# Peptides against a protein of PDB entry 5FRP, part 188

Target 1, 225 residues: chain A of PDB entry 5FRP
Amino acid sequence: VEWTESIPQIIATREDISKELNQALAKTFIDSDPRVRRTSVMIFNKVPVTEIWKNITNKAIYTSLLHLAREKHKEVRELCINTMAKFYSNSLNEIERTYQNKEIWEIIDTIPSTLYNLYYINDLNINEQVDSVIFEYLLPFEPDNDKRVHRLLTVLSHFDKKAFTSFFAFNARQIKISFAISKYIDFSKFLNNQESMSSSQGPIVMNKYNQTLQWLASGLSDSTK

## One batch from the design tools (peptide; made by RFdiffusion4, then SolubleMPNN)

Design b2_p29_5_s1 (from b2_p29_5, 13 letters changed)
Fold by OpenDDE base, seed 2:
Structure b2_p29_5_s1 (fold): chain B 225 residues (1-225), chain A 29 residues (1-29)
Amino acid sequence: as target 1 above (225 residues)
Amino acid sequence: IEYLEELDELDESLLNSYLIKKELEKIKE
């Protein structure tokens, strides 16, 4: 009987603790110190996704996480982009959509759009990172066609207009890259053949080869910058 | 520095909460 009487108080205390933790965490995401923000983002990497959904109930935290994708501090931004993409993927795989978590899902479902909108910044490093997280987390390789289509539809279902535009542009770019790589291979094979190089087409192919390389290189971010 | 310490505590608290819940679930089984 005494134990039963203590249960409500314990539950209430836990709820209070959870609330306090959420409030404290929410403040850290908007802290002026980038180290604090970084550490806050890392919580999403260290804690299992299921536990995050259970313990982090303050919507502002998730919203703030998304905002960090555009912050000025490069390290925090990059971490945030990777983190939110991974978190999105894990959430899709492990978290059931319920009435209770609907409001959080509404925010999480905007992650793909948030990421694709980063292309409008026109930064090569950001673009490369977005490309990477798309392939790794948003639209990963899936041999099951039904699952792949379902994932794609899920990603697209919450796109804003800008995200759709970026999506199509991205796909078009990938096609071009694929084509360029194919040509690069063909040209390389040609140039490796001495007989072919001695032909009248040798100089022409060499020129095309160089152009292809230049084009490919221009699309890659400079790791030094 | 104080904020970093608080964050570490928060992280540990979250992890501990997870572990505690996991253990409690085992006890109920």
Scores: peptide ipSAE 0.019, ipTM 0.451, DockQ to the pose 0.016
Fold by OpenDDE base, seed 5:
Structure b2_p29_5_s1 (fold): chain B 225 residues (1-225), chain A 29 residues (1-29)
Amino acid sequence: as target 1 above (225 residues)
Amino acid sequence: IEYLEELDELDESLLNSYLIKKELEKIKE
């Protein structure tokens, strides 16, 4: 009986500790030192998603995580973008939607929009990273049509207008890239044929080839940055 | 530095919780 009476107090104490830890963690995400912010992001990579959802209950932490996607510090930003995308995917796969976690889900569901909105920064490096995480985490390859559609709908369901615009732009770009690559191949084949190259069409195709190459190259980030 | 220490503690606690859960699942099988 005496032991049973102590249980509520223990539970209360644990809740308090949890709250304090959450508060402390929240502060680390907004710390002036980028190393601290980096470490904070890393917790989402090191700890299983189920445990994160269980133990990190402060909304501010998740909100702050998302804000780091626009971090000025390159390393932190890049890490954050990858982390939040992965976390989103893992959450969709492993976390059930309940009444208790609804408020957190409301934040997590904005991750796709957050990522797609990064295209408006018009930075090639960021664009490439966003492209990468979209293919890897947000809209991964899924052979099952139903699952694929469901995932797509889930991702799109919380898009803002800007995210939709970016989404369509992204898809359009991919189509154009594919087309350009196809043409590049065709032009290359033509130019490698001596008879074709010597024809009246040779110079024309060469020009088109160069234009195609230039267009493709313009979409690539500077590897030195 | 103080915040980092707290974060490390939190991280360890979360990891430990996961490991414990995993072990418990093994015992139930």
Scores: peptide ipSAE 0.019, ipTM 0.454, DockQ to the pose 0.017
Fold by OpenDDE base, seed 1:
Structure b2_p29_5_s1 (fold): chain B 225 residues (1-225), chain A 29 residues (1-29)
Amino acid sequence: as target 1 above (225 residues)
Amino acid sequence: IEYLEELDELDESLLNSYLIKKELEKIKE
């Protein structure tokens, strides 16, 4: 743990990290101690993206980072998901594609697929986190149409079949959620009107309101789990 | 390291979309 914690400082001060150091770092990602794995992931958060690309040249490190997204240890997994999404976004913005870094980019370009494939785990908490990082890092709000389209095409260009399926499902779900919220608001307005509540439609709308509320609530993860 | 299993069946996202559609249809009725 202590050794791994020193890595950010080393990367910041040295322009070239030895092959041996890279190999040692790669081993920390598969360490039996979750604290070591956590610290390893944190390197990608503490060190600027440009320095990471410059100094971490062992492809196994990047591959191992992506694998941690499926780890059963909740804290490490959640950290990894956020970290890899952010790292992907920062890399797209700040790192040029060259011949020298081609092999690393081949791995990094799979991050969107890696994240979208997490939907197949059928875990509500994971789904919520994936939704969050998609909006924050993968497909962030961009008012410029050309930039938005370019980012979208970049994300989609390396999708596997499962990722495409999840992508379309995600978009469909968002539209449906929006519609459900709209109906919730309409029902709420109706129920707040005394004349409407006294009508024959009152009980019917109340039932629909409750169903909508229950459906919306069921989509929320239990923070205690 | 233990990894979470991937389900080969309909993922939660697709299921949610289906459920939403079904529930909305009930509300419209």
Scores: peptide ipSAE 0.000, ipTM 0.336, DockQ to the pose 0.240; fails the geometry check
Fold by OpenDDE base, seed 3:
Structure b2_p29_5_s1 (fold): chain B 225 residues (1-225), chain A 29 residues (1-29)
Amino acid sequence: as target 1 above (225 residues)
Amino acid sequence: IEYLEELDELDESLLNSYLIKKELEKIKE
C-alpha cells in the first residue's frame, strides 16, 4: 500500500525532472558556444525519434532546432539541416498525430518549408545540402506510388508561397541537370569514337561538351570553401 | 563545460530510460 502511494509522487517527480531537463536543454540550443549547440543537435541523431517526442516536450527546443538551419557557424548549420530533415522523415514514419502532440507537429510540419526557404540564401553549399536532404529524407525514393504521392502531398501541405516557388525552381533545375547529364554522356561517347571525332561534327560536339561541363561545374559548390 | 556535462547527463538519462523501458517490456512478455 505504501509503495502504491509513492507511485504518484514518483510520477510527479519524474515529470518535474523532465520539465527541468527540457528547460536546460532549451538553453543549450541558444548557447554562445557552437560546440554546445552542436551537441544539442546531436541529441536528435542519437536518441530514437519516439523517445524524443516523448521526452522533449518543450516546443522552444524544436523551434530553436529549426532556427539553427540559418546558423552562421557552418558545421552547426550543416548538422542541423541534416538532422532536421532526418527527424522530419522519421517523425512522419513513426510518430502518430495526436491531440497531445499537435503543438509539436505544428512546428515539425514547417521543416520542409524551412529547408526550401534556404535556397533564397543563394549559397551553393547550402543549396547542395538542401538538394541532398530532399532526396534522402523529404522525398525519398518510394516505389509505391500511393505512398510517394502521400509523402509529396504531406510535404507540400504546409508550404508557404516562397517554399512553393523554390520547389518549382528546384524541380526545373533538376530537369535541366538531368538533361545536361544525358547530353554529357552522349557527347562523351561521341568523342570517344575516333571516327566521330575526326568528322565535321567533331569540333562542334567538343564545343558543346565543354559548354555542358562548364554549366555543370558552375552549379557545384566549391568543396574547399 | 557545465553545459556539456548536463548534455551528457541528459543523453545518458534518455538512453537509460529507453533501455529500461525496453527491458521492462521484455519482462512483461
Scores: peptide ipSAE 0.019, ipTM 0.452, DockQ to the pose 0.017

Design b2_p29_5_s2 (from b2_p29_5, 14 letters changed)
Fold by OpenDDE base, seed 3:
Structure b2_p29_5_s2 (fold): chain B 225 residues (1-225), chain A 29 residues (1-29)
Amino acid sequence: as target 1 above (225 residues)
Amino acid sequence: MEYLEILDELDESLLRSYEIKKELEKILE
């Protein structure tokens, strides 16, 4: 009987602890020290998504996470972008939509739009990172067509107009890149054939090869910046 | 175990932040 009476107190204590934790965490996300903010973001990377959803109930934390995507501190920003994309994907895969978590989902559902809107910053490093997280987390390779389409529709369902525009631009760019890579391979094969290189087409293909390389290189951010 | 470690790190970070703020407040008095 005494054990049963302690259960409500334990539950209440856990709720109190949870509340305190949420309050503390909300403060750390907006801390002036980038190291503190970084640590806060890392929670989302290190803790299983199911535990995050269970224990982090303060909406401000999720909002703050999304806001850090535009953080001035490069390391924190980059970490945040990767983290939110991964968190989004994991949430889609593992978290059921319920009435109780609806408000959090409303925030999480804006992650794709938040990421695509980063293209408007017109920073090559950011663009590359966004490209990477899209392929890795938002729209990963899925051999099942139905699942792939479902994921795509889910991602697009909460897009704003700007995100749609970025999405189309991204797709157009990817098509061009894919085409360029294909041509690069073709040109490389041609140039690797000595008979082909000695032909009248040799110099022409070499020029096209160089142009293709230059184009591909220009689209890549200087890793040294 | 990993979750607890993260919480511990967070607590330490918060404590450090608090201490820094207190020190700054003392300097500004």
Scores: peptide ipSAE 0.022, ipTM 0.488, DockQ to the pose 0.013
Fold by OpenDDE base, seed 1:
Parts: C-alpha cells; sequence; structure tokens
Structure b2_p29_5_s2 (fold): chain B 225 residues (1-225), chain A 29 residues (1-29)
C-alpha cells in the first residue's frame, strides 16, 4: 500500500526532470569520447521500446542515433547498426502511430533506408552485418503471407532511390547463391552416378561442378576477410 | 555531472518506470 502511494510522486518527479534528461542525452550522442556514445546507444538496448518512446521525446536523439551508423569508431558503429535495426522492428510491433509521436516516426521510418545505404560504403564487414540485421530484424522470416507483405510494404514505403537499388541488388545476390547451390547439388548427383560419369557428358559436368564450387568458395572466403 | 552518470540515471529512471507499469498492471488484474 505504501508503495502504491509513492507512485504518483515518482511519476511527477520523472516528468519534472524529463526535459533536462533528454537534453543531456542529446549531448552524449555527439560526445567526443566513444565510450560516452556507446553508452548512449546502449540505452536503446537496455530499456523496453515502449518506455523509450514514452520518455525520450527529443527528436535530435533519434537523428543522432541514425548518424552513428557511419561513424569511424568500429565498436560504436556496429552496436548502432544492430540497435537501430532491432529498435525499428520492435517499434513496428509495439508502438502505435499517433499524432503526438508523428515526428519521431518520421525519423524511425528512415532506418531501413539508412541501413541499405550502408552497402555503398563497399566494406565487407559492414555488408555482412547489414545482411544479418535485415534477416533478423528488418525483414524476418514470416510464414503468414499477409503479415510478410505488410512488413515488406512498410519497409519499402520510405525508401529513397539508392535504398531501392541496394534492395534489388541484395535480392539478386540471394537468387544467385540459391541457384548456385541448386546446381552444385545437381552436378554432385550426376557425378555420383557411375553410368553418368562415364558418359560423354561426364567431363563437361565435372568442369561445371568445379566452377560452381570455386564460385561458392570465393564468396565464402570474401565474407571471412 | 559526468555524461556517463547522466546516462546511468536516465537508464535507471526508465527501468523504474517500466517496473512500476508492470506492477500496476498486476494490481488492476
Amino acid sequence: as target 1 above (225 residues)
Amino acid sequence: MEYLEILDELDESLLRSYEIKKELEKILE
């Protein structure tokens, strides 16, 4: 009962300091010390998405979060990329669009474009991370067709031209990989058949098999660099 | 106040608010 009576006082106190805390947090995102910037990003990972939206009302904080995706400090950048992707997904699932939060949503809706634009940096490590967060958070596997289409349309609705280009390139790469794997399996089956291997097509298929294997191996080696 | 301390205070404040909300939901059930 005593705890219940203290709740209004706690809420009132929090509201009184909310503006000051938001202003302070906005400064920490642009601090020269990467440890301070890292800690700032971690707030979005430690606190539930609903409480973030409720308590962080300064739009500059969200804008600054997105900018950190391109900063030079590797650890902060990697953390930021994972954080913003997860935050975007959680926001779509848990936060209703209202008149009051419209300005924040306008920023959050740019996260997909921000992530896809990172492909233009042409860094293999960044590309791998972006691929990972797309599959995990941005466009996760969804067996329900309606939900899957709705999510896809939501993501695409705010794309700039560069993001669209990257999106199609990403999908094209996946198609090529899947095709290569399929051919690898087919060639392997053919070569495992003694009659087929002894035929006039044997040497031709062997050559194609080796080419496919080399292509796949080269792709894997690049991903580890 | 050091920036790290400010961030810690903010984090604790947000977590506390979340906990309060969860407790209120339990009481209202």
Scores: peptide ipSAE 0.027, ipTM 0.508, DockQ to the pose 0.017
Fold by OpenDDE base, seed 4:
Structure b2_p29_5_s2 (fold): chain B 225 residues (1-225), chain A 29 residues (1-29)
Amino acid sequence: as target 1 above (225 residues)
Amino acid sequence: MEYLEILDELDESLLRSYEIKKELEKILE
């Protein structure tokens, strides 16, 4: 009898805590101080995904998180991009879709599209980061074909038109980069051979080597910016 | 589910909530 009476109180306490947390977090995500915003994003990194889903129930918080991916403050933006990608992946792996969390999932499912849309900013630093999180979290290496396809379909199922365009552009770029790297290696091997270098093909390969390097370098961001 | 299991689950949930709260408090300071 005593335990029955205690359970509602515990649940009530939990709800109160949750409400307070949601209110506080919603406020901090839109704080004018980038340090506050940064710390807010960091919560999603420090707290297990399952606990986030349990305790953060205000959809506005998630929307705010996604919005920070486009904010001007570089550090916060970069953190947010990484965080949201990781959170998406973890959510897919660990969170079951239920009626209760449907509204949150509707937001979370837009993360891939949100990330791919960042390519339209046409910033090399952002592009590199997006590339990184795509490979690490959105479309990670998966040896199981069924799982890989399922993940891909999941990611694509919520794409807007712009995201699709970016997706195909990304893939095309990756193919080109891969090809270029392969050729770079081949050219390097050729040039490292003294006999080959002294041949009539030497100058031609050297030229191609330089062109390849230049092309590859042009796609890289300036780390100082 | 036994009483003790229910309590354990609730306690753990509360503990996690407090941890989150603590993190938020650091932000608000």
Scores: peptide ipSAE 0.018, ipTM 0.379, DockQ to the pose 0.013
Fold by OpenDDE base, seed 5:
Structure b2_p29_5_s2 (fold): chain B 225 residues (1-225), chain A 29 residues (1-29)
Amino acid sequence: as target 1 above (225 residues)
Amino acid sequence: MEYLEILDELDESLLRSYEIKKELEKILE
């Protein structure tokens, strides 16, 4: 009987420890040392999503995580972008929405918008990364139409106006890229034909080919930066 | 260094918790 009476105290102690850990973690996310911030982000990568939701209850931590997407330190920023996208996807798949976790979900639901808003920075490297995480985590390939639509609606449901604009711009860009690639192939085929090259259209197609290449290249980040 | 240690401890604790949960689930099945 005495042992059972001690259980509540132990639980209370654990809660206190949890609170302290949350407070400490909140500080690490805003630490001046990028290594500390990096390590903080890595927690979200190493720990299963279910355990994170269970143990990390301080909303400030999640807010800080999202804020790091605009971090000046490149490595931390890149890690954060990947991490939050993955975390969002995993949360959608594994975490049920309850009254208790509502406040956290309100933050997590802003991740798509946060990511799409990064396009306004107009950095090619960031854009490429955002593109990547969108395809990998936010809007992954899903053969089931219902699931795909549901995911899409979920992602869009919390978009702000800027995010929507970016979303449509992204899609438009993809269409244009696809078209450009198609034309590139066509032009390449034409140019590889000797008879075609010798025709009056040869120089014209060559010019179009070069323009297409230039356009495609302009959308790609410099791997050296 | 202090913050890094805290993070490491947190990570380990969470991972252990997860492992325990999985083990318990196996036993209850």
Scores: peptide ipSAE 0.027, ipTM 0.495, DockQ to the pose 0.017

Design b2_p29_5_s3 (from b2_p29_5, 12 letters changed)
Fold by OpenDDE base, seed 1:
Structure b2_p29_5_s3 (fold): chain B 225 residues (1-225), chain A 29 residues (1-29)
Amino acid sequence: as target 1 above (225 residues)
Amino acid sequence: IEYLEILDELDESKLNSYLIKQELEKIKS
């Protein structure tokens, strides 16, 4: 743990990280101690993306990072999901594709599929986190249409079949949520009107309001789990 | 990696069935 904690500072100050150091770092990502794995993931958060690409050349490190997205240990998994999404976005923005870094890009380009495949775990907490990182890092709002389309095509170009399926489901769900929220607002306005509540439609709208709330609530994770 | 506990995933068919079920429940509501 102590050794791994020193790595961010070393990477930030030295450009000549040895092959041996990369090999040692790769082992920390598969360590039996979750604290060691957590500290290793944090390197990607503490060190600038340009320095990571320059100094971490062992492809096994990147592969192992992606693998931790499905780890049962909640704290490490959640950190990993946020980390890889942010790292992907930063890489697209700051790292050029060259012949020298081609092998690493082949791994990094699988991050979107890795994240979208997490929907198949059928866990509400994971789903919410994936939704969040997609909106924040993978497909952020971009006012420039050309840039937005280019980013979208980049993300989709490396999707597997499962990722495509979950991608379309995600978009469909967002539309449905938006519709549900709109209905919730309409029902709330109706119920807040005393004349409307006293009408024959009052009980019907109340029922629809409750159903809408139940549907919205069912999509939220239990904070106690 | 082999000693790490990894979460299981549903297949595409199971996920689709789950999503359809959620949509049907929404329509019934």
Scores: peptide ipSAE 0.082, ipTM 0.639, DockQ to the pose 0.122; fails the geometry check
Fold by OpenDDE base, seed 3:
Formats: C-alpha cells, structure tokens, sequence
Structure b2_p29_5_s3 (fold): chain B 225 residues (1-225), chain A 29 residues (1-29)
C-alpha cells in the first residue's frame, strides 16, 4: 500500500526534475561560451527526434535554437542552421501534430521562414548553406507528386512576407543558375571543338563563356572564407 | 560542469540515469 501511495509523488518528482532539466538546458543555449552553445545544439543531432519532442518541453529551448541561426560565431551558426533544418524535416516525418505539442509545432513551423530570412543577411556563405539545407531537408527530392506538393505546401503555409519574397527570388535565381550552367556546358563543348573555335562564332562564344563564368563565380561563396 | 558533461553525451539512457539520480537526491533531502 505504501508503494502505491508513493507513485503519484514519484511521478510528480519526475515532472519536476524534467522541468528543471529543461530550464537548465534552456540556459545553455544562451551561455556566453560558444562551446556550450554548440554542445546544446548537438543534442538535437544526437538524440532521436521523437525523444527530443518527448523530453524537451520548454519552448524557450526551441526558440533559442532558432535564434542561434543568426549567431555571430560562425561554427555555432552553421551547426544551428543545419540542425534546425534537419530537425524540421525529421519532425514532419516522425512527429504527429497533437493538442499537447501544438505550442512546440508553432515554433517549429517557423523554421522555414527563419531559414529563408537568412538570405537577407546578404552573406554568400550563409546563402550557400541555406541553399544546401533547403534542397537537403526542407524541399528534398521526392518522386511522389502528392508528397512533394504536400511538403511544399507545408513549408509555404507558415511563411511570412519576407520568406515568400525570398522564396520567389531564390527560385528565380535557381532558374537563372540552371540556365547559366546549361549554357556554360554548351559553350565549353563549343570551345573544345577546334573547328568551331576557328569559325566566326568562336570569339563571340568565348566572350559569352567568360561572361557566364564571371556571373556564376560572383554568385558563389569564396571557399577560402 | 557536471551537467555540461551529461549534455555532451546526452542520449535517452544517460538522460534517464541523470533523472534517476536527481530523484534520489530529492528523496534524500
């Protein structure tokens, strides 16, 4: 009988401990030491998404995670961007939307907007990373049309105005890049043909080739930074 | 520092172990 009476107290204690743990964890995301912040972000990579949702119930942790996407410390920022994108994708795939987790989902649903808003920082390295995580996690290749459309609609459904603008700009840029790459390939093939180079079109194509290269290069981040 | 060490290796098993330890401390207190 005594053990039965202790069960509610144990449950209550566990809840309290969980709360304390969450509070402590929340503080680590805003720690002055970037190593501490990095370690905190890594939890989202090391722990399965289902366990994260189950054990991390403090919304401040998730908001802090999203905030680190703009962290001045490059390593922490880059890790955060990759982590939050992956976490978003995993959450969509593995976590059901319930009344109990609604508040957390409200935060998680802002991840796409948070990422697309990073384009406004106007940093080539950040842009490249955002491009990468979009293709890898937010809008991954999906052969099933219905699933692909559903994912797209899910991503877009929580966009703010800036994210929409960025999204359309990004798509426009992708089209241009694709076109440029295609032309680059064509020009390269042309230039590799000696007969073509000796023709009247040779110098013209060479000029276009150089322009295309310059344009492509200007849009790419410096690998040395 | 001890808490940070736990976070570095945080998995379900370690988290549970940590929680159990915390519960025991509360009971002793």
Amino acid sequence: as target 1 above (225 residues)
Amino acid sequence: IEYLEILDELDESKLNSYLIKQELEKIKS
Scores: peptide ipSAE 0.029, ipTM 0.367, DockQ to the pose 0.013
Fold by OpenDDE base, seed 4:
Structure b2_p29_5_s3 (fold): chain B 225 residues (1-225), chain A 29 residues (1-29)
Amino acid sequence: as target 1 above (225 residues)
Amino acid sequence: IEYLEILDELDESKLNSYLIKQELEKIKS
């Protein structure tokens, strides 16, 4: 654990990491101790994306990171899912595609598929997390149409069949959720207006508000899990 | 180094069935 914890500083200070160090780091991702695995994942959060790409050249490390997305250990899995999604987004924004990093990009480009495939686990907590990271990192809001389309095409371009299927299914759901949230907000604003509440529309809006809230709640996992 | 347990996946057909069911339930509510 202590050794792994030192890696972020090493990566940040060195221009290159030896092959031996990369190999050693790769082993930490599959360590039997979840604390070691967690620490390994955190490297991707603590070190700038540009430095990661520069210094971590062993493709096995990236492959192992992606593998942890399905780990049974909840804490490590959740950390991994957030980490890999963010790393993907940062990579798209900060890292150029070159001949030298081609092999790594081939792995990183599978992150969207990896994430969308998690829906097949059929776990509500995982689904919620995947929804969140997709919204935040994979397909974030972008007012520029060209940029938005480009990002979408980039994400989809490396999908496997299962990922496409889940994408279409859950995208439709997300649209509905977004609409519901919008209505929830509108209803809430209406209800906060005393004059509006005193009107004949008050009870009607209250009913719609409750229905919307119930619908939204039905899609959420139990926070106690 | 030990083998890590990973979560199982449903097949595509099962997922579709599940999603359809969820949507139908939401419409009815």
Scores: peptide ipSAE 0.040, ipTM 0.617, DockQ to the pose 0.114
Fold by OpenDDE base, seed 5:
Structure b2_p29_5_s3 (fold): chain B 225 residues (1-225), chain A 29 residues (1-29)
Amino acid sequence: as target 1 above (225 residues)
Amino acid sequence: IEYLEILDELDESKLNSYLIKQELEKIKS
C-alpha cells in the first residue's frame, strides 16, 4: 500500500518510469488486499491523463483496470467504474491516436462495451452507477451536433452484440423514465392546486401519482444495501 | 486475476426474460 501510494508523485515528477516499475504496478491491480487494488485504481484519478499515457506503458495495467469493473468487492468496483469512464472521456479529449499508443487505445476503446455489459449482472446498484457514468462521461450533453454524433459513433464502433442489446434496452428505459417523470410533474402540479383537488378527479390523480412514484422507486436500488 | 472474485453475468436470453417480466408487471399494476 505504501509503495503504491508513492506512485502518483513519482509519475508526476519523472518523465519516464522504468519497465520494472510498470511491472510492479501491474501486480498491485491483482493484489489480494482490496486496499492495494483501490490505491492502484486511484492512480488514474490523481495523475493527469496525459501523464498516465506517457508513463504507464504496460498494457496489463489497463486490462486489469477494466477487469476490476466486475469485482465483487463493492468499494473497489464502484471506484473502478467511475475511474474508467472518466479516463475514457479524458483520453478521447486529450490524447491523440498514434502508432505508438495503438495497443493501449485498443484496450481503452473497449471501455464503453465493458460498461454496458455490466447491465447483465442484474444488480440495481451497478445499473444505477452505469447509468450515471454514461450520462456524465460516455455520452455527455454536447450542444455541437457534429461533436455529439462523432462521440456517439466512437462509442458504438467498438460494441459487441451484448453491448448493443443493452444499449437499446437502456435507451428504451430512459424514454419510459422521462415519460414517467413528466407525468409525475403534471400530477404534482395538479395536487398542489386546491381547486383541482376538490374536483372529482382529485382522488384519481392522487392514486396515479402514488403509482408513478412506486414505479420510479422500484427502479432504484435499495439505499440500505 | 485468479485470486479475484468476479461477478457473474446473465446471458442475453435471461436478461431479455427478466426485462419482459418487469414490463409485464408494470402493465398489470
Scores: peptide ipSAE 0.144, ipTM 0.650, DockQ to the pose 0.108

